# Ledger of designs, part 123: peptides against a protein of PDB entry 4M9S

Target 1, 135 residues: chain A of PDB entry 4M9S
Amino acid sequence: SRGLVGVECITPYSYKSLAMALQRCVEVLSDEDRSALAFAVVMPPGVDIPVKLWSCVIPVDICSNEEEQLDDEVADRLKRLSKRGALLSGKRMPVLTFKIDHIIHMFLKHVVDAQTIANGISILEQRLLEIGNNN

## One batch from the design tools (peptide; made by RFdiffusion4, then SolubleMPNN)

Design b1_p29_4_s2 (from b1_p29_4, 16 letters changed)
Fold by OpenDDE base, seed 5:
Structure b1_p29_4_s2 (fold): chain B 135 residues (1-135), chain A 29 residues (1-29)
Amino acid sequence: as target 1 above (135 residues)
Amino acid sequence: SEDQELLELADRLMERSPLFSLEEVRRSV
């Protein structure tokens, strides 16, 4: 199947069909993966984003506070999403990154709860400021 | 360095507000 990257919804019918397909993909996700996908909406589309930055917004419960474990768990979730209907695209070199395309982002913007989006943006902003101040 | 690249990207992400503003989202809640 062709990735959704570069797909254009030029008609209402194409958009509807794509939305239905994406909805089906979302419905079969685990609760955790669906939550991760929801928070992906706060990221700008079309940007290769390192796992470290994804970890700023993707909610993860881990037994350890080690950064490596956090990044690994986030990476696993993002990898699963990348394998499910090309919801994300992964790149391993030079650094492991994931990207959300514009179409998927647009879909999420319309289906993710507004409070979730607001919370995610706030968390991301806070974490990015912290990263900037600590380096 | 990888750290410098991360910081630069973080700065760009802060500047690149999501296609929707936090304010717009808050108003819709």
Scores: peptide ipSAE 0.100, ipTM 0.645, DockQ to the pose 0.024
Fold by OpenDDE base, seed 2:
Structure b1_p29_4_s2 (fold): chain B 135 residues (1-135), chain A 29 residues (1-29)
Amino acid sequence: as target 1 above (135 residues)
Amino acid sequence: SEDQELLELADRLMERSPLFSLEEVRRSV
């Protein structure tokens, strides 16, 4: 199964309270938003990343293959994540971007399923290469 | 251009992304 491991989370954090708080935030997410959060681990922390690049790795279940609709759905998911425990931070100017914090990223590295991480990395690498080649 | 900026960012992501640090995880799967 893809996403965050729903099993007992062992964190390396000395700050047990922070880890527990993050875990609680994850538990209240929808399955779709939790999946999106899991794949956020493949992005570098502390970087303002445009929605178009997020759409390369965030899994969406949309019937339409229109790029605009894809970006809108991804943006909505990321917006929800930004409103829940500040799992992400959004920036509107100059363009709409989202950023994952170092602490959140470190948390995800330890709680996201290894197969999900591997798949996400592969997908991101492939999509970035395609963007570069098709420009 | 906006497209060039996107590509430059993509290149930077390839270099700075946790891809390298997560590569060990990838290999273990």
Scores: peptide ipSAE 0.107, ipTM 0.658, DockQ to the pose 0.023
Fold by OpenDDE base, seed 3:
Structure b1_p29_4_s2 (fold): chain B 135 residues (1-135), chain A 29 residues (1-29)
Amino acid sequence: as target 1 above (135 residues)
Amino acid sequence: SEDQELLELADRLMERSPLFSLEEVRRSV
């Protein structure tokens, strides 16, 4: 897959074309993967974020709340998103991380509804507090 | 510890401008 890192929209046409391509990419996703992508907007763009932190915002309703199972499912979703139009960029070493590009993040901010964003932030805050309390 | 490192990273992320902007959206809902 080709990443969008370093892509610049120099004309309104190129911007619209990119937006259309991204929209098509989103439309062909499963409901679960599309949901994962939506919640990716909560993360700051351009930062390599460990799967553990992604798992604080990506909703999982199929597997148990066990950390190992949760991280595996989240990682699988993020990997699929990385392959589908390079919506994310993954690194395997030294730690499995994923990064959202600024362009993708900007796109998501325009298409993800405010309630979803609010929910994602609340979930992230809650999970981070739980991690802190368990230490 | 690994958890402490993750918490420190999380704290740094939460201090970034994009997250504050999104948090403002959350508070307005």
Scores: peptide ipSAE 0.102, ipTM 0.654, DockQ to the pose 0.023
Fold by OpenDDE base, seed 4:
Structure b1_p29_4_s2 (fold): chain B 135 residues (1-135), chain A 29 residues (1-29)
Amino acid sequence: as target 1 above (135 residues)
Amino acid sequence: SEDQELLELADRLMERSPLFSLEEVRRSV
């Protein structure tokens, strides 16, 4: 008979500890990286998302003429986030992608300003439509 | 597969916005 593996339940203490740890990670970010992280909340968690899609929501102050430049700048920001408390996870192959974990996403949903979330979704919708129209 | 990932992404995006379609997602990546 296979014994039942005890399921460890996340306690309120564990949640608080996690939240505190994440908050500290956020606080030490640059303004730009913190902004990028905030807008990451609009992405579905647990999905390896190509940089091109991330570029639809992450605010970057560069000319739109060079899509490659936009992607590079976004990728750099996401890379920094991936190395900072594993806020994101990067994958190089087969295509450069980044993923936000469910736990991080859950945290962001509760700490990111509601208007920022709404704006981010709207921006994503608009820019993705624009990309679709240009292709 | 890439197609599977696109489908999953499209589904999740559509949950957030009905404006998204699989084709739009595919063209964006």
Scores: peptide ipSAE 0.051, ipTM 0.543, DockQ to the pose 0.021

Design b1_p29_4_s4 (from b1_p29_4, 15 letters changed)
Fold by OpenDDE base, seed 1:
Structure b1_p29_4_s4 (fold): chain B 135 residues (1-135), chain A 29 residues (1-29)
Amino acid sequence: as target 1 above (135 residues)
Amino acid sequence: SEDQEQLELAERLMARSPLFSMEEVRRSV
């Protein structure tokens, strides 16, 4: 699969391709932030998604007893990813949302393990059903 | 190929993560 590997990158970096640049960006992430980025692949690209929905798929090891604490931790991770180049784009109005770019999403689809993707989708679907039933 | 090497490196750098249905997400947003 070709993904973004063959796309030449016009950047101030010495990288020949966008894929190389993205790989370097991923390397410098913490394990937790890298995991969050991997799970971001389950989201549709180019859509402003509320933190509540991100929290359905972003793994958080901290036992937060409250939903608010979960959202805060997820938001912090997504904010860090947003500050690392163009991995994510955040908006605060009208509500806090994050968006994954099409290019980043395409990259992730090729580099994230298929089983991980499948599991993430299943988890998201389950959580969405739970949210829907509570409304 | 160079492309294959880069892809393999990326796979090693990214943790295994499950993916959710994009359609379900779209309906919820």
Scores: peptide ipSAE 0.025, ipTM 0.444, DockQ to the pose 0.100; fails the geometry check
Fold by OpenDDE base, seed 3:
Structure b1_p29_4_s4 (fold): chain B 135 residues (1-135), chain A 29 residues (1-29)
Amino acid sequence: as target 1 above (135 residues)
Amino acid sequence: SEDQEQLELAERLMARSPLFSMEEVRRSV
């Protein structure tokens, strides 16, 4: 059940602080990491999501379509995002997962291009169906 | 408002993210 986790009302102060933090973080990101951050908006907030699922939406240019290489590259990007302003939170055990906070997700929803969001959602849905059919 | 200005700046910064084609994404998965 993709539960609509009740988003608490963001105070203007919290929003301002977050915006400032995001500005600083985004400015220092590589183009690739910035892209990863943008596509993080298509994931449900507050959920520990395995790297495999992140790899369905995070755009990477890899030499091969091997899943292991894809997951490693995605994991590296997400790890960098977790270190830079705590844009994501990661857990290593039992499975490597990353989570986007509700507040950050809400902010990204306002700043990421609508077409990018739509495309990302479509891709995620398609890939999830494929995974479900193969399992 | 300051919040609006910050939002607009964030939008501009995020807009610098490269856009990948659906075909490129399909190749990655």
Scores: peptide ipSAE 0.016, ipTM 0.404, DockQ to the pose 0.114
Fold by OpenDDE base, seed 5:
Structure b1_p29_4_s4 (fold): chain B 135 residues (1-135), chain A 29 residues (1-29)
Amino acid sequence: as target 1 above (135 residues)
Amino acid sequence: SEDQEQLELAERLMARSPLFSMEEVRRSV
């Protein structure tokens, strides 16, 4: 699966230091934001991904089925994650995108439940196919 | 090892997120 390709990277932090920092970041998240972080593992690391594509896998509970509302809610979650120990990085120009770092992705690959990963990949593939057929 | 224990603790923290079924995810997208 493209989103789970292993990449070796060099970090200035020891494994212990990284683990402690990530534990603290995860601990202070809401349940909803932790769920969003878990599903971020299905995205390829190091790529600026538009919010529309993130919305294909980030679970949200909204009253309206309007795409604009969905994208806004997803964007808010991703923004919160980007402000919590830089779990994600955001880019506003030319369009709003978010990127998961390789180090964070490697961590998530080890700690996220296998069924969550499988579900996220399946749903992403389905939604991408639908988007492609509608264009 | 201590590093392994830290990783296991992180796994437990992540497990506080609910596990979504494919149907639950589909309905929320």
Scores: peptide ipSAE 0.017, ipTM 0.419, DockQ to the pose 0.131
Fold by OpenDDE base, seed 2:
Structure b1_p29_4_s4 (fold): chain B 135 residues (1-135), chain A 29 residues (1-29)
Amino acid sequence: as target 1 above (135 residues)
Amino acid sequence: SEDQEQLELAERLMARSPLFSMEEVRRSV
């Protein structure tokens, strides 16, 4: 699946350093933000991805079914994650996008439940197909 | 060790989020 492409990488950073960084930031996350972080693993690492595509897989509990409201809520979650130990990187220009780093992605691949990963990838692929056909 | 640090982190994550899997972490260590 495209979401797992590029997971294998060589890094000069130790997993110990990554673990320490995660230990400092994950404990302060809400349950909703931790869930969003888990589903970030289904996205291809190192790619600036628009919020619209993130909204295909990030679970939202409270927002309405309106697309604009969904995107706003997802963006808020991703923004919070970007402020916590650089879990994500946000870019505002030319459009609002978020990116997951290869090293973080690799770690999440080992930690996130296999069934969750499989389901998330399946959902993403289905949603992308629908968007492509309607565009 | 790095492996021990990862396991400790995973345990904390599992305690807070059911989306993470300790079994997957153990197999990857």
Scores: peptide ipSAE 0.017, ipTM 0.438, DockQ to the pose 0.441

Design b1_p29_5_s1 (from b1_p29_5, 15 letters changed)
Fold by OpenDDE base, seed 5:
Structure b1_p29_5_s1 (fold): chain B 135 residues (1-135), chain A 29 residues (1-29)
Amino acid sequence: as target 1 above (135 residues)
Amino acid sequence: SEIEEALARTRKLLAEATKPFIEKEKANL
């Protein structure tokens, strides 16, 4: 399975203490939450993204027959990530959104598998184009 | 970088898609 290259990797990250802290935070995640975090790298940092758009890239193994159930599952994963080392920042009002910080994003660009990043971008672009064409 | 170029392409698409989904999400809360 593709996702994070590894918790223990040599990164060009200048902030060694922060990198180590982030690595430990990632290490204690479940496989599902760690996978979700990996795909967060395809989102632009510093932007509040609605849960529905996060669902375009977050892999969900649960077959949900309802779109709302899919969104709820994605929201739960993102919420867990937001509670662990501030990997994400959640906002409830006016609409439930999540944001990846620049520092976390920069870390992920170096520790997430390159093919995972490429695939995530491709999936996101495809799904966003489909949404745009259906509106 | 390749990643930054790809992110630049997705930024525009995300901006266009964000408004309708904000409206839908608000209605479901």
Scores: peptide ipSAE 0.420, ipTM 0.850, DockQ to the pose 0.033
Fold by OpenDDE base, seed 4:
Structure b1_p29_5_s1 (fold): chain B 135 residues (1-135), chain A 29 residues (1-29)
Amino acid sequence: as target 1 above (135 residues)
Amino acid sequence: SEIEEALARTRKLLAEATKPFIEKEKANL
């Protein structure tokens, strides 16, 4: 059993510098993308989550009630976030999923408004229960 | 904390909700 040599990566980047860098990345986002990122805090870090489940919490304004349009708009927002400092990580196979990393998630837990977190959790829970009841 | 407990509940719900997506892809392979 090869012991995982815990590389104590002393990142020369203080948590403060990383937080500052992330804050700068967040500041240049559109209001829509920043809102989407804020609600990403309700997702467990390190989990590949299908776009349909992201759509449970990402606020979008669509002209059509078509589910496909909702998923496409959500996917576009998440794709933009994935291109900005690896705020998210996307996978196309086997299904389109996005994942929030632990570091980003920890950052969001500190900077996202507590009421936003609470609301996001409530919305997610409600919609997931509805999905579960309809299946 | 209340937030951590809520996140734990949502994690469980997300895991269940993710299963159909994985199963659908397995059927297509």
Scores: peptide ipSAE 0.421, ipTM 0.841, DockQ to the pose 0.030
Fold by OpenDDE base, seed 1:
Structure b1_p29_5_s1 (fold): chain B 135 residues (1-135), chain A 29 residues (1-29)
Amino acid sequence: as target 1 above (135 residues)
Amino acid sequence: SEIEEALARTRKLLAEATKPFIEKEKANL
């Protein structure tokens, strides 16, 4: 088990300041990128998640039903988020993955609507079960 | 494959990570 990298103790002051900075960063995102970020809350912090698994929860409206195009569009959104105040971190090798940091994850737990979190978990579980049955 | 192995590891981690949220949601309903 990759030990959950201990949540760095954020002082209440640093937390408030960081939360304000993150809120500003989120406000300037497009609706699509903001939605993608919201659903990132269902992912475990500090874990490199393959794009294929991100595609289970990241909503994509305009791509074709082709799995390859879905993954590409999801990857593009996650790449944009990685360039915006380090909301995510990307890794290209050996497999293209993205990771949410503990600090960002804690922020999202407080600002993302509870129904959105519940829906994201439900969708992820369903998709993971489908993947597991097809393998 | 390397991808299949990564998927298997991630699946376990995701199950562990989502469990607390599921429990909390059930408690709030």
Scores: peptide ipSAE 0.301, ipTM 0.716, DockQ to the pose 0.030
Fold by OpenDDE base, seed 3:
Structure b1_p29_5_s1 (fold): chain B 135 residues (1-135), chain A 29 residues (1-29)
Amino acid sequence: as target 1 above (135 residues)
Amino acid sequence: SEIEEALARTRKLLAEATKPFIEKEKANL
């Protein structure tokens, strides 16, 4: 099994200044959007992930159990995050996807609670296995 | 680390789960 090869990212910003800027962006988010951002840490950086798969870990409170409504609500949150300090990058074609970059991912690994990260990974793996078994 | 290993497993699962979306798009062309 190939392990994740860490790519060293070079930024024109000092790590401290970048972290401060990111912290400011996080502080102005709603609780819902901040929660969504926290769970983005479980996604591999640099990979375009379909919204359907984001919905496996992004917590939403919806009245309907319809997957379409879930995907729409998740997409709206991810879109807002993409507009706030480029926390995510979106791609509309051919399928709506979102990607977390390496720098943001590294930031989240240091500021998100370790138990939240572990739980998010476990939930994602379980749900992905269920999807794979039902196809 | 344990997190890195978990992310590696997740990456593989995500790749497999993404395949149906790619195939659906091809069918619509």
Scores: peptide ipSAE 0.416, ipTM 0.838, DockQ to the pose 0.030

Design b1_p29_5_s2 (from b1_p29_5, 16 letters changed)
Fold by OpenDDE base, seed 3:
Structure b1_p29_5_s2 (fold): chain B 135 residues (1-135), chain A 29 residues (1-29)
Amino acid sequence: as target 1 above (135 residues)
Amino acid sequence: DEVEEALARTRELLAKATEPYIKEYKENL
């Protein structure tokens, strides 16, 4: 697996080089994985987020609406992203979580469509409130 | 910006939604 080094861009050249590398990583993704990556922008960077909460924003159109199947499909997509240039960081214990890095998040904010970001934020807020009310 | 403000609002909700998963794990040890 290829990893991204968490280095702050202190020069315009370094930023451009990193942006080009990230763009290459994005271009080789499947449409489904690229879509999942796009919606990762609505998560706060540097926070370990359980798969169940990722499933609130990651679009899935293949599996049923059953929670167990949804979480498995989302987890598979996020795992692939973590292996493709370490776009995400995963942890297995105590709960399977994924985290987006600040650098990757900054990149996504500039390349993801504004309407996609707005929709993703609205969906996340709505579903989190629903979870809170049901508990 | 708008994204940062939205992320700030969701951080608390995310923390609350995450808490039950951690509690369940600790109780099952």
Scores: peptide ipSAE 0.296, ipTM 0.800, DockQ to the pose 0.028
Fold by OpenDDE base, seed 5:
Structure b1_p29_5_s2 (fold): chain B 135 residues (1-135), chain A 29 residues (1-29)
Amino acid sequence: as target 1 above (135 residues)
Amino acid sequence: DEVEEALARTRELLAKATEPYIKEYKENL
Protein backbone atom coordinates (compact mmCIF):
# COMPACT_ATOMS: atom_id res chain seq x y z
CA SER B 1 0.00 0.00 0.00
CA ARG B 2 1.14 3.59 -0.68
CA GLY B 3 -0.07 5.18 2.54
CA LEU B 4 -1.02 8.62 1.19
CA VAL B 5 -1.86 9.08 -2.46
CA GLY B 6 0.45 11.67 -4.00
CA VAL B 7 -2.23 12.99 -6.34
CA GLU B 8 -4.28 16.12 -5.71
CA CYS B 9 -7.20 15.51 -3.42
CA ILE B 10 -10.52 15.63 -5.24
CA THR B 11 -13.33 15.92 -2.73
CA PRO B 12 -17.02 15.98 -3.58
CA TYR B 13 -17.33 18.98 -1.29
CA SER B 14 -16.97 22.70 -1.96
CA TYR B 15 -13.74 22.89 0.03
CA LYS B 16 -11.25 22.82 -2.84
CA SER B 17 -9.22 25.60 -1.28
CA LEU B 18 -9.03 23.81 2.04
CA ALA B 19 -8.12 20.54 0.35
CA MET B 20 -5.31 22.26 -1.51
CA ALA B 21 -4.02 23.84 1.67
CA LEU B 22 -4.11 20.51 3.47
CA GLN B 23 -2.35 18.81 0.58
CA ARG B 24 0.44 21.36 0.81
CA CYS B 25 0.74 20.80 4.56
CA VAL B 26 1.04 17.06 3.98
CA GLU B 27 3.73 17.49 1.33
CA VAL B 28 6.10 19.28 3.71
CA LEU B 29 5.89 16.57 6.39
CA SER B 30 8.65 14.05 6.95
CA ASP B 31 7.96 10.53 5.74
CA GLU B 32 7.46 9.35 9.31
CA ASP B 33 5.04 12.13 10.23
CA ARG B 34 3.15 11.68 6.97
CA SER B 35 2.77 7.98 7.75
CA ALA B 36 1.46 8.81 11.21
CA LEU B 37 -1.05 11.22 9.71
CA ALA B 38 -2.24 8.57 7.27
CA PHE B 39 -3.10 6.21 10.12
CA ALA B 40 -5.01 8.95 11.92
CA VAL B 41 -7.84 8.16 9.49
CA VAL B 42 -8.72 5.07 11.51
CA MET B 43 -9.70 7.20 14.52
CA PRO B 44 -13.21 8.64 14.83
CA PRO B 45 -13.24 12.40 14.28
CA GLY B 46 -14.09 14.70 17.17
CA VAL B 47 -12.98 12.27 19.89
CA ASP B 48 -10.14 12.90 22.34
CA ILE B 49 -8.02 9.76 22.10
CA PRO B 50 -5.28 9.00 24.67
CA VAL B 51 -1.74 8.60 23.35
CA LYS B 52 -1.69 4.97 24.48
CA LEU B 53 -4.55 4.19 22.12
CA TRP B 54 -2.95 6.15 19.28
CA SER B 55 0.06 3.87 19.76
CA CYS B 56 -2.15 0.97 18.69
CA VAL B 57 -2.08 2.19 15.08
CA ILE B 58 0.82 4.63 14.66
CA PRO B 59 3.80 2.68 13.28
CA VAL B 60 6.91 3.31 15.38
CA ASP B 61 10.30 1.63 15.46
CA ILE B 62 11.70 1.80 18.97
CA CYS B 63 14.81 0.28 20.52
CA SER B 64 12.83 -0.94 23.54
CA ASN B 65 9.56 -2.78 24.06
CA GLU B 66 8.68 -0.54 26.98
CA GLU B 67 5.24 0.97 26.62
CA GLU B 68 6.44 4.28 28.04
CA GLN B 69 9.01 4.67 25.28
CA LEU B 70 6.43 3.79 22.65
CA ASP B 71 4.00 6.34 24.03
CA ASP B 72 6.68 9.04 24.11
CA GLU B 73 7.63 8.49 20.49
CA VAL B 74 4.02 8.44 19.35
CA ALA B 75 3.29 11.57 21.38
CA ASP B 76 6.19 13.39 19.72
CA ARG B 77 4.84 12.60 16.26
CA LEU B 78 1.32 13.65 17.17
CA LYS B 79 2.62 16.87 18.74
CA ARG B 80 4.42 17.73 15.51
CA LEU B 81 1.23 17.12 13.55
CA SER B 82 -0.74 19.33 15.93
CA LYS B 83 1.71 22.18 15.31
CA ARG B 84 1.42 21.89 11.53
CA GLY B 85 -1.74 23.61 10.37
CA ALA B 86 -3.65 22.14 13.30
CA LEU B 87 -3.86 18.73 11.65
CA LEU B 88 -4.57 17.44 15.15
CA SER B 89 -5.56 19.10 18.39
CA GLY B 90 -3.82 18.15 21.61
CA LYS B 91 -5.07 18.24 25.19
CA ARG B 92 -2.94 17.64 28.28
CA MET B 93 -5.56 17.34 31.00
CA PRO B 94 -6.70 15.06 32.46
CA VAL B 95 -4.53 12.89 30.19
CA LEU B 96 -2.53 13.65 27.07
CA THR B 97 -4.95 13.15 24.18
CA PHE B 98 -5.14 14.04 20.52
CA LYS B 99 -8.20 14.60 18.35
CA ILE B 100 -8.73 14.71 14.61
CA ASP B 101 -11.32 17.14 13.26
CA HIS B 102 -14.07 16.02 10.92
CA ILE B 103 -12.79 18.09 7.99
CA ILE B 104 -9.26 16.71 8.30
CA HIS B 105 -10.65 13.20 8.65
CA MET B 106 -12.75 13.65 5.52
CA PHE B 107 -9.67 14.81 3.65
CA LEU B 108 -7.70 11.75 4.76
CA LYS B 109 -10.50 9.38 3.71
CA HIS B 110 -10.00 10.58 0.14
CA VAL B 111 -6.19 10.62 0.02
CA VAL B 112 -5.20 7.58 2.10
CA ASP B 113 -4.97 4.25 0.30
CA ALA B 114 -8.02 2.06 0.89
CA GLN B 115 -5.94 -0.96 1.86
CA THR B 116 -4.03 1.12 4.40
CA ILE B 117 -7.32 2.22 5.96
CA ALA B 118 -8.64 -1.34 6.08
CA ASN B 119 -5.44 -2.70 7.60
CA GLY B 120 -5.26 0.09 10.15
CA ILE B 121 -8.82 -0.48 11.31
CA SER B 122 -8.22 -4.22 11.58
CA ILE B 123 -5.11 -3.66 13.69
CA LEU B 124 -6.93 -1.17 15.90
CA GLU B 125 -9.83 -3.56 16.50
CA GLN B 126 -7.50 -6.42 17.37
CA ARG B 127 -5.44 -4.40 19.82
CA LEU B 128 -8.49 -2.81 21.46
CA LEU B 129 -10.00 -6.25 22.00
CA GLU B 130 -6.77 -7.38 23.64
CA ILE B 131 -6.81 -4.35 25.93
CA GLY B 132 -10.45 -5.00 26.79
CA ASN B 133 -9.76 -8.62 27.65
CA ASN B 134 -6.81 -7.74 29.86
CA ASN B 135 -8.76 -5.17 31.92
CA ASP A 1 -19.16 4.04 3.44
CA GLU A 2 -16.97 1.17 4.60
CA VAL A 3 -14.69 3.45 6.62
CA GLU A 4 -17.58 4.98 8.55
CA GLU A 5 -19.08 1.57 9.22
CA ALA A 6 -15.76 0.26 10.50
CA LEU A 7 -15.24 3.36 12.65
CA ALA A 8 -18.68 2.86 14.18
CA ARG A 9 -17.68 -0.64 15.26
CA THR A 10 -14.54 0.65 16.98
CA ARG A 11 -16.08 3.66 18.77
CA GLU A 12 -17.47 1.62 21.63
CA LEU A 13 -14.19 -0.25 22.08
CA LEU A 14 -12.29 3.04 22.12
CA ALA A 15 -14.59 4.49 24.77
CA LYS A 16 -14.16 1.44 26.97
CA ALA A 17 -10.38 1.44 26.52
CA THR A 18 -10.08 5.18 27.21
CA GLU A 19 -11.54 5.17 30.72
CA PRO A 20 -8.82 3.10 32.45
CA TYR A 21 -6.04 5.28 31.05
CA ILE A 22 -7.68 8.47 32.26
CA LYS A 23 -7.83 6.95 35.72
CA GLU A 24 -4.21 5.85 35.58
CA TYR A 25 -2.93 9.29 34.63
CA LYS A 26 -4.99 11.01 37.30
CA GLU A 27 -3.56 8.71 39.95
CA ASN A 28 0.00 9.32 38.78
CA LEU A 29 -0.27 13.13 38.74
Scores: peptide ipSAE 0.309, ipTM 0.810, DockQ to the pose 0.031
Fold by OpenDDE base, seed 2:
Structure b1_p29_5_s2 (fold): chain B 135 residues (1-135), chain A 29 residues (1-29)
Amino acid sequence: as target 1 above (135 residues)
Amino acid sequence: DEVEEALARTRELLAKATEPYIKEYKENL
């Protein structure tokens, strides 16, 4: 997955300054955090999503056989993103959730590879169906 | 656009998957 590799802010935004600021924020991210941000585009904006559900699409480079460790690693990445340019909004209570804002989501829709977005949505849908069937 | 349409299809699934977490919290209060 290319994720945000080679991202250039060719934005339809009248908010050219915001796009430039976001581009700079993306450029300073680690590869793993940038990948996490890229896959955040598959979540609907404005919705508080539990970490467990984020783990359905956020790639983790280090394989952990423990589900709890997976969620913790995902949470750490999302927390870092929430601290950088308000890329995400975190909420600890009642459940640890993260939300992508509409503005950030619109930015990602234009800079993330279209095939990556499509694949990510497909993966999300598949994983959610599996979770639903197991409950 | 196609992305927004695809996202719309997953919203219901996300809501269903989120419900157990909220329920658990409420029951523990």
Scores: peptide ipSAE 0.302, ipTM 0.802, DockQ to the pose 0.029
Fold by OpenDDE base, seed 1:
Structure b1_p29_5_s2 (fold): chain B 135 residues (1-135), chain A 29 residues (1-29)
Amino acid sequence: as target 1 above (135 residues)
Amino acid sequence: DEVEEALARTRELLAKATEPYIKEYKENL
């Protein structure tokens, strides 16, 4: 398995139209897709990020010795999110990447637990260093 | 190759971008 344990999004902004709309979108997601969306908050908005780096933070429970299988599962989750409004945007060129927009990122910063976000960023940094040392 | 080049660029961007996030979130705890 890779990534963090899944987190649910909870917002107190029930009277704001944008927050309500986004909350409805989150509520119709599967638990695993909602967890993937939650951990997208650790990524800087507006950056096209390769799937391999997304796999550093997206929770995946697949027990496989092949890293490519983990990346495929992460890619599938991100693809599903990209098909639901403006949650994510995907690109295939030059490599398969996904990007979180500023509005969605701002929403997630308010609905994901602060300690979880901090821990997620720390884990991302650690994994990025590990990837760097292996190259 | 193209994949490694894209990965390297992303790592650089993320490395620069994570510092302010760490500060912000630690201060809000």
Scores: peptide ipSAE 0.181, ipTM 0.679, DockQ to the pose 0.024

Design b1_p29_5_s3 (from b1_p29_5, 16 letters changed)
Fold by OpenDDE base, seed 4:
Structure b1_p29_5_s3 (fold): chain B 135 residues (1-135), chain A 29 residues (1-29)
Amino acid sequence: as target 1 above (135 residues)
Amino acid sequence: SEIEEAMARTTELLRKATEPFIEEYRKSL
């Protein structure tokens, strides 16, 4: 097995440029998509999360007639985010999932309001526990 | 931190909540 040959350091300049690029991507989002992105910070980075679980934290105002409507609306928002500066990564198989990368997650941790993060985590925990109790 | 601990808990809950989706896919094969 071969080991690593070189070492690369991320400079403050690189961080600044990345942050600026991401900030620009965020600024052009709709209010709804920007809100969805903010709540994506509560998800663990690098994990493919089914849309149903994303719906636990992504704010959507819909009629309760069909449960599938919630997932569809959430999926549409996440899809738009995945196509905007690769803020998320979508995967169709085995089920429709979305993933937040570590870099994006790190960015969000430092720009999303702390109260939003705390509330999002609390809501996610509560809803996941409810789902778990039904299984 | 409190946030990190909460995220660890949610990560485990997410893992458990994801299992039914994988199982459903497996049964469809």
Scores: peptide ipSAE 0.326, ipTM 0.818, DockQ to the pose 0.029
Fold by OpenDDE base, seed 3:
Structure b1_p29_5_s3 (fold): chain B 135 residues (1-135), chain A 29 residues (1-29)
Amino acid sequence: as target 1 above (135 residues)
Amino acid sequence: SEIEEAMARTTELLRKATEPFIEEYRKSL
């Protein structure tokens, strides 16, 4: 697998070079994985987020609405993203979590459609509130 | 901005939603 170096871009040239590399990584993704990556922009960078909470925003249209199956499918997509240029960082213990770093997040904010970002944030907020109310 | 405020709210909601997962693990030890 290939990884990305977590270095902040301090020059326009460095930023452009990194952006080009990231763009290439995105272009080779499947449509489903690319969609998952797009919605990762609604997560705060640098925070380890459990898979169940990722499932609040990652679109899945193949599996049933059962939570267990949904989480497994989401986890698989996020795992693939973590292997493709280290677009995400995963941890297995104590709970399976994934994190988006600041560099990738900044990139996504520039390339993901504004309406997608707005919709994703609204969906995330709604579902998190529902989780809170059900507990 | 409205987006920044929404992100701040969701960040706090994420923190609250994450805590039960960690606590469940602690109890299993």
Scores: peptide ipSAE 0.322, ipTM 0.813, DockQ to the pose 0.028
Fold by OpenDDE base, seed 1:
Structure b1_p29_5_s3 (fold): chain B 135 residues (1-135), chain A 29 residues (1-29)
Amino acid sequence: as target 1 above (135 residues)
Amino acid sequence: SEIEEAMARTTELLRKATEPFIEEYRKSL
């Protein structure tokens, strides 16, 4: 398995149209896709990020010794999210990347547990440094 | 490879952005 343990999104913003719309989008997701969306909050908004780096934070429970299988599962989840409105945007050129927009990122900052966000960023930093040291 | 180069560039960008990001969240707690 890779990434963090899944987290659910909960918002108290019942009277804001944008928050209500996003909450409805979140509610119709599967548990695993909702967890993937939640951990997208640890990524800087507006940055095209390769799938391999997304796999540092997206929770995946696949039991496999092949890293590419983990990346494929992460890619599938991110693709599903990208097909649901503006949750994510994907690009295939020059490599397969996904990006979170500022509005969605701002929403997630309010609906994901703050301590979970902080821990997720710390884990991401550690993993990015490890990747950097291997290059 | 092109993939490795893209990953390297992104890794450096994320590394540089990580500390300010953490500080922002600490302030919001």
Scores: peptide ipSAE 0.213, ipTM 0.716, DockQ to the pose 0.024
Fold by OpenDDE base, seed 2:
Structure b1_p29_5_s3 (fold): chain B 135 residues (1-135), chain A 29 residues (1-29)
Amino acid sequence: as target 1 above (135 residues)
Amino acid sequence: SEIEEAMARTTELLRKATEPFIEEYRKSL
């Protein structure tokens, strides 16, 4: 289920309650999944992003040098996040994409370290420029 | 803010980078 999709916080209490629930979800994540979630904040909310582009910013500690295997590892992490408190939304067709919702994005902007956000944006921008130049 | 401006730039880059994936699907229809 996608219980967080389209949810609006109409009161400060509602937002606080949602934030508490999300904090509990974050606390039970593995370090690698929590890192992936942190870097999801650099993606624009509400946009279906292909896994290949997620791999530009999602850190992978141990993986094959093969690009396809890298994407698979990133996809696995994002899939776990999509099943944990609806932190992401996965879509298999026409291509495998993941999307961060506005509410989750707003939460992450307040809990992820500002320097991490800045660094992640810088890395993403650099990688996207490289991809654009190679095409 | 500086972060918001950077996010706006990357959003446009993401849009451009995503287009080839969508176009491939369109051609299959």
Scores: peptide ipSAE 0.328, ipTM 0.815, DockQ to the pose 0.028

